# Peptides against a protein of PDB entry 3T7K: the designs that were tried, part 46

Target 1, 248 residues: chain A of PDB entry 3T7K
Amino acid sequence: KAEKILARFNELPNYDLKAVCTGCFHDGFNEVDIEILNQLGIKIFDNIKETDKLNCIFAPKILRTEKFLKSLSFEPLKFALKPEFIIDLLKQIHSKKDKLSQININLFDYEINGINESIISKTKLPTKVFERANIRCINLVNDIPGGVDTIGSVLKAHGIEKINVLRSKKCTFEDIIPNDVSKQENGGIFKYVLIVTKASQVKKFTKLINDRDKNETILIVEWNWCVESIFHLNVDFTSKKNVLYQKK

## One batch from the design tools (peptide; aimed at target 1 G23 H26 L63)

Design b2_p22_6_s2 (made by RFdiffusion4, then SolubleMPNN; from b2_p22_6, 8 letters changed)
Fold by OpenDDE base, seed 5:
Structure b2_p22_6_s2 (fold): chain B 248 residues (1-248), chain A 22 residues (1-22)
Amino acid sequence: as target 1 above (248 residues)
Amino acid sequence: SLEEELKELEELIEEVKKKYEE
């Protein structure tokens, strides 16, 4: 059926998209439309798997969803597109208008606002954002909104190798893991990196660390610090935004 | 809040659905 519908076109584009969707297409697509999209080189997946070599995200805008945040870790992310791309494409294809020789929809017209070429270009780098920032091991409080699994999954996608979950009310110094990174000449290495949710946790962890491991470097941040770093695909250590405690 | 973000997301989904049906 899809072949019959597409037969009216003399030439079909190959968009070469392997995509996930977030904040759109909750009901999915019918079988015919999926086949049409497939013939145009557009494959939509339900979940992110490394084996699928995803290169595209569909979303109405920048979102803080797991899928959106992880899409910025694609290797590379080729396109971040508004759902209107698919909508307009399918509308044109299903249109009964006379022999359209070509589908005239340009991907660049449907870019998500705020995801520019500079961001896209950084997804081509051989390293992940937190890897570049010399953050390998982090401590994460267990009461973080969104859950440690979701947050942890996003962080791992962006180069965090080890996530230590802290029971904020019961943890001791021995439960805190160091950021095991070899001294690189370029950039500040923090021995202890923690993501927390409350000021009381800052007080607790700073005391624990300073009492037992004096003069070591500490970085305590909010989840928003990580999100901003992901959105920019860069960690700005000069910014104090979303930093709760820093000891160099 | 997460709840507010979820609500916004739901609204966006509905908007996209409407556009798709038009």
Scores: peptide ipSAE 0.031, ipTM 0.576, DockQ to the pose 0.817
OpenDDE base, seeds 1, 2, 3, 4: peptide ipSAE 0.029, 0.030, 0.030, 0.028; ipTM 0.588, 0.568, 0.569, 0.582; seeds 1, 2, 3, 4 fail the geometry check

Design b2_p22_6_s3 (made by RFdiffusion4, then SolubleMPNN; from b2_p22_6, 9 letters changed)
Fold by OpenDDE base, seed 2:
Structure b2_p22_6_s3 (fold): chain B 248 residues (1-248), chain A 22 residues (1-22)
Amino acid sequence: as target 1 above (248 residues)
Amino acid sequence: DLKKELEEVEKLIKEVEEKYNK
């Protein structure tokens, strides 16, 4: 069926997209449309797997979904596109107007607002955002909204190697792991990095750390600090936004 | 269900924003 529909075109583009969708296409695609998209070099996956070498995300806008956040860790993310790309593409293909010798849809016309070439270019870097920031090991409170698994998965995609989950009510100093990064000469390394959800946790963890390891550097942030860092593919240590406690 | 996921994320964002903007 797809072949018959596409036969009217003299040349088919190969978009070479391996994509996931978030915030769009809830109903999926019918079998014919999937076949059409496949013939055009567009493969849509249900889930993110490293083996699939994903290079594209479809979303109506910047989202804070796991898929969207992880898409910024693709190697590289080639395209972040609005769903209208697929919609318009399929509309054009299904159009009975015989006079279209070629599919005339430019990917660049469908870029997600706010995902610019600067962001895309950073996905080509050999390092991940938190790796560049010398954040390897973090402490994450167990009561974080979204769950430790989802949050942890996003953080790992962006270069955090070890996530220590803290039982906020029961944890002691011994439960807090250091950010074990070899002293690279050129960057402020925080020995303790924590993602927390409450002011009470800030008070607790600062006390625990300062009582036992008084002279060490501490960074306590909100999840939004991580999100902003991901969206910019850069950690801005000069910003106090979403930083709850910092000791240099 | 992508819709459900989006709703959950939006809810989560709102909850986080409400907690820290107070």
Scores: peptide ipSAE 0.026, ipTM 0.505, DockQ to the pose 0.043
OpenDDE base, seeds 1, 3, 4, 5: peptide ipSAE 0.020, 0.019, 0.024, 0.019; ipTM 0.513, 0.493, 0.457, 0.490; seed 5 fails the geometry check

Design b2_p22_6_s4 (made by RFdiffusion4, then SolubleMPNN; from b2_p22_6, 8 letters changed)
Fold by OpenDDE base, seed 1:
Structure b2_p22_6_s4 (fold): chain B 248 residues (1-248), chain A 22 residues (1-22)
Amino acid sequence: as target 1 above (248 residues)
Amino acid sequence: DLEKEEKEIEELIKEVEKKYKE
């Protein structure tokens, strides 16, 4: 069926997209449409796997979903596109009964607002955003909204190697792990990095660390600090935004 | 539904954002 439909065109583009969707196409695609997309070099996956070499995300806008955040770790992310690309593409293919020379849809017309070439270009870097920031090991409170698994998965996708989950109410100093990064020539290293959800945790962890390991560097942030870093594919240590406690 | 779960997670994260903006 797909072949018959596509036979109306003299030539077919190869978009070479390996994509996931978030915030759109909840019901998926029918068999004919998925085959059409495949013939046009558009393969849509249900889940993110490294082996699939994904290079595209479909979303209506910038989202804070796991898929969207992880898409910014693709190597590279080639395109972040609005779902209207697929909609218009399929509409054009289905609507015209007459033989058409070409499919005239430009991918660049469907870019998600806020994901510009500057962001896309950073996904070509050989390092991940937190790797560049010398954050390898972090402490994460267990009561974080979204769950430690999801949050942890996003963080790992962006270069954090070890996530230590803290039981906020019961944890002691011995439960807190240091950020074990070899001193590289460029940039400050925080010995303790923590993601917390409330002010009481800041007070608790600062006390625990300062009482037992005096004069060490501490960075305590909220989840939004991580999100902003991901959206910019850069950690700005000069900004106090979303930083709850910092000791250099 | 994985998409539903992702949306729920996003909303939960937004709630945290609101809390810290206050």
Scores: peptide ipSAE 0.025, ipTM 0.506, DockQ to the pose 0.044
OpenDDE base, seeds 2, 3, 4, 5: peptide ipSAE 0.025, 0.025, 0.025, 0.021; ipTM 0.480, 0.506, 0.518, 0.479; seeds 2, 3, 4 fail the geometry check

Design b2_p22_7 (made by RFdiffusion4)
Pose (drawn by RFdiffusion4):
Structure b2_p22_7 (pose): chain A 234 residues (1-94, 102-181, 189-248), chain P 22 residues (1-22)
Amino acid sequence: KAEKILARFNELPNYDLKAVCTGCFHDGFNEVDIEILNQLGIKIFDNIKETDKLNCIFAPKILRTEKFLKSLSFEPLKFALKPEFIIDLLKQIHQININLFDYEINGINESIISKTKLPTKVFERANIRCINLVNDIPGGVDTIGSVLKAHGIEKINVLRSKKCTFEDIIPNDVIFKYVLIVTKASQVKKFTKLINDRDKNETILIVEWNWCVESIFHLNVDFTSKKNVLYQKK
Amino acid sequence: EEILEENEELVEEIEKYDFYPE
């Protein structure tokens, strides 16, 4: 059936996209539209799996979804495209000349896309390997944890902020000895006291979640930035 | 056009959150 639709074309381009959509196409398209996309070398997965080697993301704009943030750890991310690409493409299909350059997500330029080819992850480059994360983090630890691990963090230690003792805190073994992601000023006080009491001469970095988000969007951890840094001892 | 409107509404919903799980 989709072949009939495509039989009217002399030649079909191979867009070679393995993509997820975020902020768009939240189910699929109709079955015909889907089979057409595959015939054009466009495959859209429901969720991100490391072994599918996704290289593309469809999104109306830069988004803070788990999918958009994880797309910045594709190996490599080749295309970050507005959903208008698929829309214009299917409109024409129903010769094919829709191109991969008229549909960039504004704010995601080549300099950032290119960093996804780097042989390291953003937090791996920053020597942030093992972190502590408060249990009450917005988005929940499972998701935030998945995003941070997708960006080079190996160990996520979750702290029940009200209950945790110093012994629960894991060092950042790879440089900050202790890295914590927190929500409340009430947590900054408790943690600096606990660590200062028990490991006075060591280094500490305490940041908000937004510090991690900015680092991912830039694919760079800027240690000279005070933005979203709640406490540091270096 | 309808898909774009739906996407716009979805993006507005997502922007209510500092982080949106998927």

Design b2_p22_7_s1 (made by RFdiffusion4, then SolubleMPNN; from b2_p22_7 with E1D E5K N7W E9K)
Fold by OpenDDE base, seed 1:
Structure b2_p22_7_s1 (fold): chain B 248 residues (1-248), chain A 22 residues (1-22)
Amino acid sequence: as target 1 above (248 residues)
Amino acid sequence: DEILKEWEKLVEEIEKYDFYPE
């Protein structure tokens, strides 16, 4: 059926998209439409897998979903597109009234607002955002909204190698892991990096660390610090936004 | 138009997956 529909076009574009969707097309596509998209070089996957070499995200806007955050770790992310790209494309293809010999949809007209070329270009870098920031091991409180698995998965996608989950009420100093990164010439390394959810945790962890490992460097942030770093694909250590405690 | 309407409905239903909406 897809071949019959597409037969009216003399030439078909190859968009070369391997994509996931977030905040749109949750129920997927019918069999005919998915076949049409495949013929146009658009493959939509249900989940993110490294082996699929994904290069595209469909979303209505910038979102804080797992898929959106992980899409910024694609190697590279070629396109971040609004769902209207697919909608308009399928509308044009299914249109019986339009005597179109060619598909006339330019994907550059459908870029997500706020995902500019500067962000896209950073996804071509050989390193991940937290790797560049010398953050390898992080402590994460177990009561974080979204769950430790989801949050941890996003962080790992962006270069954090080890996620240590802390039971916030029961943890001791011995449960806190250091950020084990070899000193590179140009970057300060925080020995202890923690993501927390509330002020009481800041007080607890600062006390535990300062009492047992005096004069060491500490960075305690909220989840939004990580999100902002991901959205910019850069960690700004000069900013105090979303930083709850910092000792250099 | 039908595709757009379906999309709008889906977007509304899945907003819950945004952990911290902007």
Scores: peptide ipSAE 0.019, ipTM 0.524, DockQ to the pose 0.341
OpenDDE base, seeds 2, 3, 4, 5: peptide ipSAE 0.019, 0.018, 0.018, 0.019; ipTM 0.446, 0.441, 0.541, 0.427; seed 5 fails the geometry check

Design b2_p22_7_s2 (made by RFdiffusion4, then SolubleMPNN; from b2_p22_7, 6 letters changed)
Fold by OpenDDE base, seed 1:
Structure b2_p22_7_s2 (fold): chain B 248 residues (1-248), chain A 22 residues (1-22)
Amino acid sequence: as target 1 above (248 residues)
Amino acid sequence: SKIKEEWEKLVEEIEKFDFYPE
């Protein structure tokens, strides 16, 4: 059926998209539309797997979903597109009225607002955002909304290698892991990096660390610090936004 | 309060868009 529908076109574009969707197309696509998209070089996957070499995300806007955040770690992210791309494309293909010899849909007309070429270009870098920031090992409180697995997965996608989960009520100094990165010449390294949810946790962890490991560098942030870093694909250590405690 | 609100928003977005088991 897809072949019959597409037969009216003399030339078919190859968009070469390997994509996931977030915040759109919850009901998926029918079999015919999937086949149409496949013939146009558009493959939509249900989940993110590194082996699939994903290069595209469909979303109505910038979202804080796992899929959206992880899409910014694609190597590279070629396109971040609004779902209207697919909608208009399929609409044009299914249209019986227009003697269209060619599909006239430009990907650049459907870019997600706020994901500009500057962001896209950074996804071509050989390193991940937290890797560039010399953050390899972090401590994450166990009561973090969204769950440690989801949050941890996002962080790992962006270059964090080790995530230590802290039981906020029972943890001791010995449970806190250092950020073990080799001293690079030009970048400040925080020995202890923690993501917390409450002010009480800041007080607790600062006390534990300062009492046992005096004069060490500490960075305590909220989740939004990570999100903003991901959205910009850059860590700004000069900003105090979303930083709860910093000791250099 | 602001931290809580932002976390709630994250959870809402994750649950709404990513965690619907098929």
Scores: peptide ipSAE 0.021, ipTM 0.578, DockQ to the pose 0.065
OpenDDE base, seeds 2, 3, 4, 5: peptide ipSAE 0.016, 0.020, 0.021, 0.016; ipTM 0.525, 0.562, 0.566, 0.495

Design b2_p22_7_s3 (made by RFdiffusion4, then SolubleMPNN; from b2_p22_7, 8 letters changed)
Fold by OpenDDE base, seed 4:
Structure b2_p22_7_s3 (fold): chain B 248 residues (1-248), chain A 22 residues (1-22)
Amino acid sequence: as target 1 above (248 residues)
Amino acid sequence: SELLKEWEKYVEELEKYDFTPE
């Protein structure tokens, strides 16, 4: 059926998209449309898997969803597109009135606002954002909104190797893991990196660490610190935004 | 479109799960 529909076109574009969707197309696509999209080099996946070599995200805008955040870890993210791309494309293809010999939909016209070439270019870097920031092991409080699994998965996608979940009310110093990274010549490394939700946790963890491991470097941030870092694909250690405690 | 409106609602629901700490 898809072949019959597409037969009216003399040439078919190959968009070469391997994509996931977030904040759109929650009901998926019908079989015919999937086949059409496939013939146009557009493959949509339900979930993110590294083996699929995803290069595209469909979303109406910048979102804080797991899929969106993870899409910025694609290698590379080639396109971040509005769902209207697919809508207009399928509309044109299914249109009986358009005597079009060619599909006239340019994906560059459907870029998500705020995802610019600067961001896209950073996804071509050989390293992940937290890897570049020398953050490989972090401590995460168990009461974080969204859950440790989701948050942890996002962080891992962006180069954090180990996520230690802390039971906020019961944890001791021994439960806190160090950020084990090799010291680079000109880069500051925080020995302890923690993502927390409450001021009380800051007080607790700072006390625990300072009492047992005096004079070590500590970075305690909220989740928004991570989000901002992901959205910029850069960690700005000069910014105090979303930093709850820092000891250099 | 009706579809876009549905997606907007969906986005709103997703945004409720802002991972902003208390």
Scores: peptide ipSAE 0.138, ipTM 0.752, DockQ to the pose 0.368
OpenDDE base, seeds 1, 2, 3, 5: peptide ipSAE 0.126, 0.052, 0.113, 0.120; ipTM 0.742, 0.708, 0.741, 0.743

Design b2_p22_7_s4 (made by RFdiffusion4, then SolubleMPNN; from b2_p22_7, 7 letters changed)
Fold by OpenDDE base, seed 1:
Structure b2_p22_7_s4 (fold): chain B 248 residues (1-248), chain A 22 residues (1-22)
Amino acid sequence: as target 1 above (248 residues)
Amino acid sequence: DEILKEIEKRVEEIEKYEFTPE
């Protein structure tokens, strides 16, 4: 069926997209459209797997979904596209009965607002955003919205190697892990990095650490600090935005 | 006290942002 439809064209583009969708196409695609997309070099996956070498995300806008955040860790993210790309493509293919020379759809016209070439270029870097920031081990409170598994998965995709989950109400100093990063020549390393959800947790953890490990460096942030770092593919340690406590 | 209030305000803002699981 797809072959018959595509026979209307003299040549077919190969877009070479391995994509996931978020915030769009919840019902998926019919079999014919999937076949059409496949013939055009567009393969859509249900889930993110490293083995699939994904290079594209479809979303209506920048989203805080797991898929969107993880897409910024693709190696590289080639395209972040609005769903209208697929919609217009399929419309063009289905609507024209006459033989066409080419499919005339420019991928660059469908870029997600806010994901520019500067962001895309950073996905080609050999390191991940938190790796570059010398954040290897973090402490994460167990009551974080979205759940520790989802949040942890996103953080790991972006270079955090170890996530220690803290039971906020019951944890002691001994439960807090240090950020075990070898002193690289460039940049300050925080010995303790924590993601928290409540002001009471800031007070608790600062006290626990300061009482037991005096004069050590501490970074306590909210989840939005991580999100902003991911969206920019850069950690700005000069910014106080989303930083709850910092001791250098 | 001002620092604590600022921290509290920032933490409260976390609750305003919903994580969209997908």
Scores: peptide ipSAE 0.025, ipTM 0.533, DockQ to the pose 0.188
OpenDDE base, seeds 2, 3, 4, 5: peptide ipSAE 0.023, 0.022, 0.023, 0.023; ipTM 0.508, 0.584, 0.532, 0.456

Design b2_p22_8 (made by RFdiffusion4)
Pose (drawn by RFdiffusion4):
Order: structure tokens, then C-alpha cells, then sequence
Structure b2_p22_8 (pose): chain A 234 residues (1-94, 102-181, 189-248), chain P 22 residues (1-22)
């Protein structure tokens, strides 16, 4: 059936996209539209799996979804495209000349896309390997944790902020000895006291979640930035 | 409250994209 639709074409391009959509196409398309996309070398997965080697993301804009943040750890991310690409493509299908250049997500330029080829992850490059994360983090620890691990963090230690003792805090073994992601000023006081009491001469970095998000969007951890840094002892 | 705003924005974008697709 989709072959009939495509039988009217002399030649079909191979777009070679393995993509997820975020902020768009939340189910699929109709079955015909789906089979057409595969015939054009476009495959859209429901969720991100490391072994599918996704290289593309469809999104209306730069988004803070788990999918958009994770797409910045594709190996490599080749295309970040507005949904209008698929829309214009299917409109024409129903010769094919829709191109991969007229549909960039504004704000995701080549300099950033290219950093996904780097042999390191953003937090791995920043020597942020093991972190503590408060249990009350917005988005929940499982998701935030998955995004941070996708960007080079190996150990996520979750702290029940009200209950945790110093012994619960894991060092950042790879440089900051202790890295914590927190929500409340009430947590900054408790943690700096606990660590200062028990490990006075060591280094500490306490940041908000937004510090990690900015680092991912830039694919760089800027240690000279005070933005979203709640406490640091270096 | 910021996460809820972001979820609403996502739902709105998805509706807009679906309408354009239709």
C-alpha cells in the first residue's frame, strides 16, 4: 500500500535517520505514513536505547525533556530537526526534494552538535563522576539520574535529605571530592556542616539541577560560572 | 512549579504539531 504511493517515484532518498521525537508525534503516525518513512531511511523509536545508535531528534525547539537532554549524548547526534521536516516530507509524498538543512532547531548549532562526537561525555570531561542527589529533586531521581548517567556520571547516590548522615555521602572518585545536587538552602546548610565537621580540608561543590541542564545544553561544564552554584569550596 | 509549566508547554507543542500534521 505504501509501496503503491511510492511506486510513483523514480528514486527515493535515503535520509538515514534514527530518531526520537520529543514535544511532537507522541504516538506514531498512521501506518502508511510510517511505512513510507522507513522506505526513506527514516526510523522513529519510542524511547532512547543506547544500542539503536540514534542520530537524530525531532523537536519544535530546544526542550528540557528527558529525550531532548539525552539526545545531546547521541554518538553522534547528527541532526536536530523541527517536526516540519517530516510534515513537509509526507505532504510532498502524498520528485522528493525535502532537505535536511531547512529545518534546524533554532539555538542548536553545529558547534554544539559537533561536541557529541567528542570521545568523552560532558560530565566525564568535567571530572564529575560520582554525585549525590537529593531524593526530592523535581523530575524524580530515576529520570534525572538516567539523564545524568547518559552524560557520563557513573554513580548516582540518592540522599534522603532529612535523614542522611555524613556516612551516606559518597565522594566523587575519578577535582571536587564531594558533589551534591540539591533543591533547598535548607540542604546546603546541612551538607556543608556535615562534610566540614568530618572532612574539613576537602573540596565540595553544591549545585542546582539547572547547573547540570545548562552544562548539557552547552555540552560544557563551565567552572567559572557562578550561575546555579549554591556553594563551593576549592 | 517549573516542571509543571514545562509539562504544560510540552503538551501544548504536541497539540500544535499534531494539528499541523493533520
Amino acid sequence: KAEKILARFNELPNYDLKAVCTGCFHDGFNEVDIEILNQLGIKIFDNIKETDKLNCIFAPKILRTEKFLKSLSFEPLKFALKPEFIIDLLKQIHQININLFDYEINGINESIISKTKLPTKVFERANIRCINLVNDIPGGVDTIGSVLKAHGIEKINVLRSKKCTFEDIIPNDVIFKYVLIVTKASQVKKFTKLINDRDKNETILIVEWNWCVESIFHLNVDFTSKKNVLYQKK
Amino acid sequence: EELEEEEEEIEKLEEEVEEEYE

Design b2_p22_8_s1 (made by RFdiffusion4, then SolubleMPNN; from b2_p22_8, 11 letters changed)
Fold by OpenDDE base, seed 1:
Structure b2_p22_8_s1 (fold): chain B 248 residues (1-248), chain A 22 residues (1-22)
Amino acid sequence: as target 1 above (248 residues)
Amino acid sequence: SELEKEKKEEEELIKKVEELYK
């Protein structure tokens, strides 16, 4: 069926997209459309797996979903596209207008607002955003909205190697892990990095660390600090936005 | 639905510390 539909075109583009969708196409595609997309070099996956070498995300806008956040860790992310790309593409293909000898859809016309070439270019870097920021090990409170699994998965995708989950009400100093990174010549290293959800946790952890490990560097942030870092693919240590406590 | 799951996920992932006390 797909071959018959596509036979009217003299040449078919190869878009070379390995994509996931978020915030769109929740009902999936019918078999014919999937085959059409496949013939055009567009493969849509249900989930993110490293082995699939994904290079594209479909979303209506910048989202804070796991899929969207992880897409910015693709190596590289080639395209972040609005779902209208697929919609318009399929519409053209299914159009009964006999005069269409070629598919005329430009990927660049469907870029997600806010994901520009600067962001895309950073996904080609050999390092991940938190790796570049010298954040290898973090402490994460167990009551974080979204859950430690989702948050942890996103953080790992972006270069955090070890996630220590803290039981916020019961944790002691001994439960807090240091950020074990080698001193690189060109960057400040925080010994303790924590993601928390409450002001009371800031007070608690600050006290625990300062009482037991005096004069060490501490960074306590909100989840939004991580999100903003991901969206920019850069950690700005000069910004106080979403930073709850910092000791250099 | 997948839509509901993603919406819920996004909403949870948007919460700020300041909002948790309101």
Scores: peptide ipSAE 0.039, ipTM 0.677, DockQ to the pose 0.044
OpenDDE base, seeds 2, 3, 4, 5: peptide ipSAE 0.030, 0.028, 0.028, 0.028; ipTM 0.656, 0.645, 0.633, 0.645

Design b2_p22_8_s2 (made by RFdiffusion4, then SolubleMPNN; from b2_p22_8, 8 letters changed)
Fold by OpenDDE base, seed 2:
Structure b2_p22_8_s2 (fold): chain B 248 residues (1-248), chain A 22 residues (1-22)
Amino acid sequence: as target 1 above (248 residues)
Amino acid sequence: SELEEEKKELEKLIEEVEKKYK
């Protein structure tokens, strides 16, 4: 069926997209459209797997979903596109009135607002955003919205190697892990990095650490600190935004 | 799949929750 539909075109583009979708195409695609997209070099996956070498995200805008955040860890992310790309493409292909010998849809016309070439270029870097920031081991409170698994998965995709989950009500100093990183030439190293949800947790962990390991560097942030870092593919240590406690 | 729909709903929920904490 797809071949018959595409037969009217003399040449088919190869977009070479391996994509996931978020915030769009909830109903999926019919079998014919999937076949059409495949013939055009567009493969849409349900889930993110490293083995699939994903290079594209479809979303209506910048989203805070797991898929969107993880897409910024693709190696590289080639395209972040609005769903209208697929919609317009399929409309053109299914159009009986279109005597066009070629599909004339440019990927660049469908770029997600706010995901510019600067962001895309950073996905080509050999390191992940938190690796560059010398954050490899973090402490994460167990009551974080979205759950430790989802949040942890996003953080790992962006270079955090070890996530220690803290039982916020029961944890002691011994439960807090240090950020074991070798001194790299560029960037501040915090011995303790924590992602928390409540002011009471800041007070608790600050006290626990200062009482037992005085004069050590501490960074306590909200989840939004991580999200902003991911969206920019850069950690700005000069910003106090979403930083709850910092000791250099 | 039902599992995919559930994941999508979960992702939306996460986004909404995160927005509330801004």
Scores: peptide ipSAE 0.023, ipTM 0.588, DockQ to the pose 0.055
OpenDDE base, seeds 1, 3, 4, 5: peptide ipSAE 0.022, 0.020, 0.019, 0.019; ipTM 0.587, 0.578, 0.570, 0.550

Design b2_p22_8_s3 (made by RFdiffusion4, then SolubleMPNN; from b2_p22_8, 7 letters changed)
Fold by OpenDDE base, seed 3:
Structure b2_p22_8_s3 (fold): chain B 248 residues (1-248), chain A 22 residues (1-22)
Amino acid sequence: as target 1 above (248 residues)
Amino acid sequence: SELEEEEKEIKKLIEEVEKKYK
């Protein structure tokens, strides 16, 4: 059926997209449309797997969803597109009235607002954003909104190797892990990196660390600090936004 | 969660748009 529909076109584009969707197409596509998209070089996956070599995200706007945040870790992310790309494409293909010999849909017309070429270019770097920032091991409180699994998965996608989950009410100093990174000449290394949700946790962890491991470097941030770093694919250590405590 | 709520809201909005084109 898809072949018959596409036969009216003299030439078919190959978009070469391996994509996931977030905030759109929750009901998926019918079998015919999936086949049409496949013939146009558009493959849509339900979940993110490294083996699939995903290069595209469909979303209506910048979102804080797991899929969107992880898409910025693709190697590279080639396109971040609005769902209207697929909608307009399928509409044109199914249109009986359009005597169009060619599909005239340009990917660049459907870019998600705020995902610019600068961001896309950073996804071509050989390192991940937190790797570049010398953050490999972090402590994460267990009561974080969104859950430790989701948050941890996003952080790992962006170069954090070890996620230590802290039971905020019961943890001791011995439960806190250091950020075990070799000193590089260029860039601040924090021995202890923590993601917390409450001011009381800041007080608790700063006390625990300062009492037992004096004069060590500490970075305590909110989840939004990580999100902003991901959206920019850069950690700005000069910014105090979403930083709850910093000791250099 | 905040993330889940946002995703649900956006999905609903997009569903309405998708129905218009089908």
Scores: peptide ipSAE 0.025, ipTM 0.636, DockQ to the pose 0.544
OpenDDE base, seeds 1, 2, 4, 5: peptide ipSAE 0.024, 0.021, 0.021, 0.023; ipTM 0.621, 0.619, 0.648, 0.641; seeds 1, 2 fail the geometry check

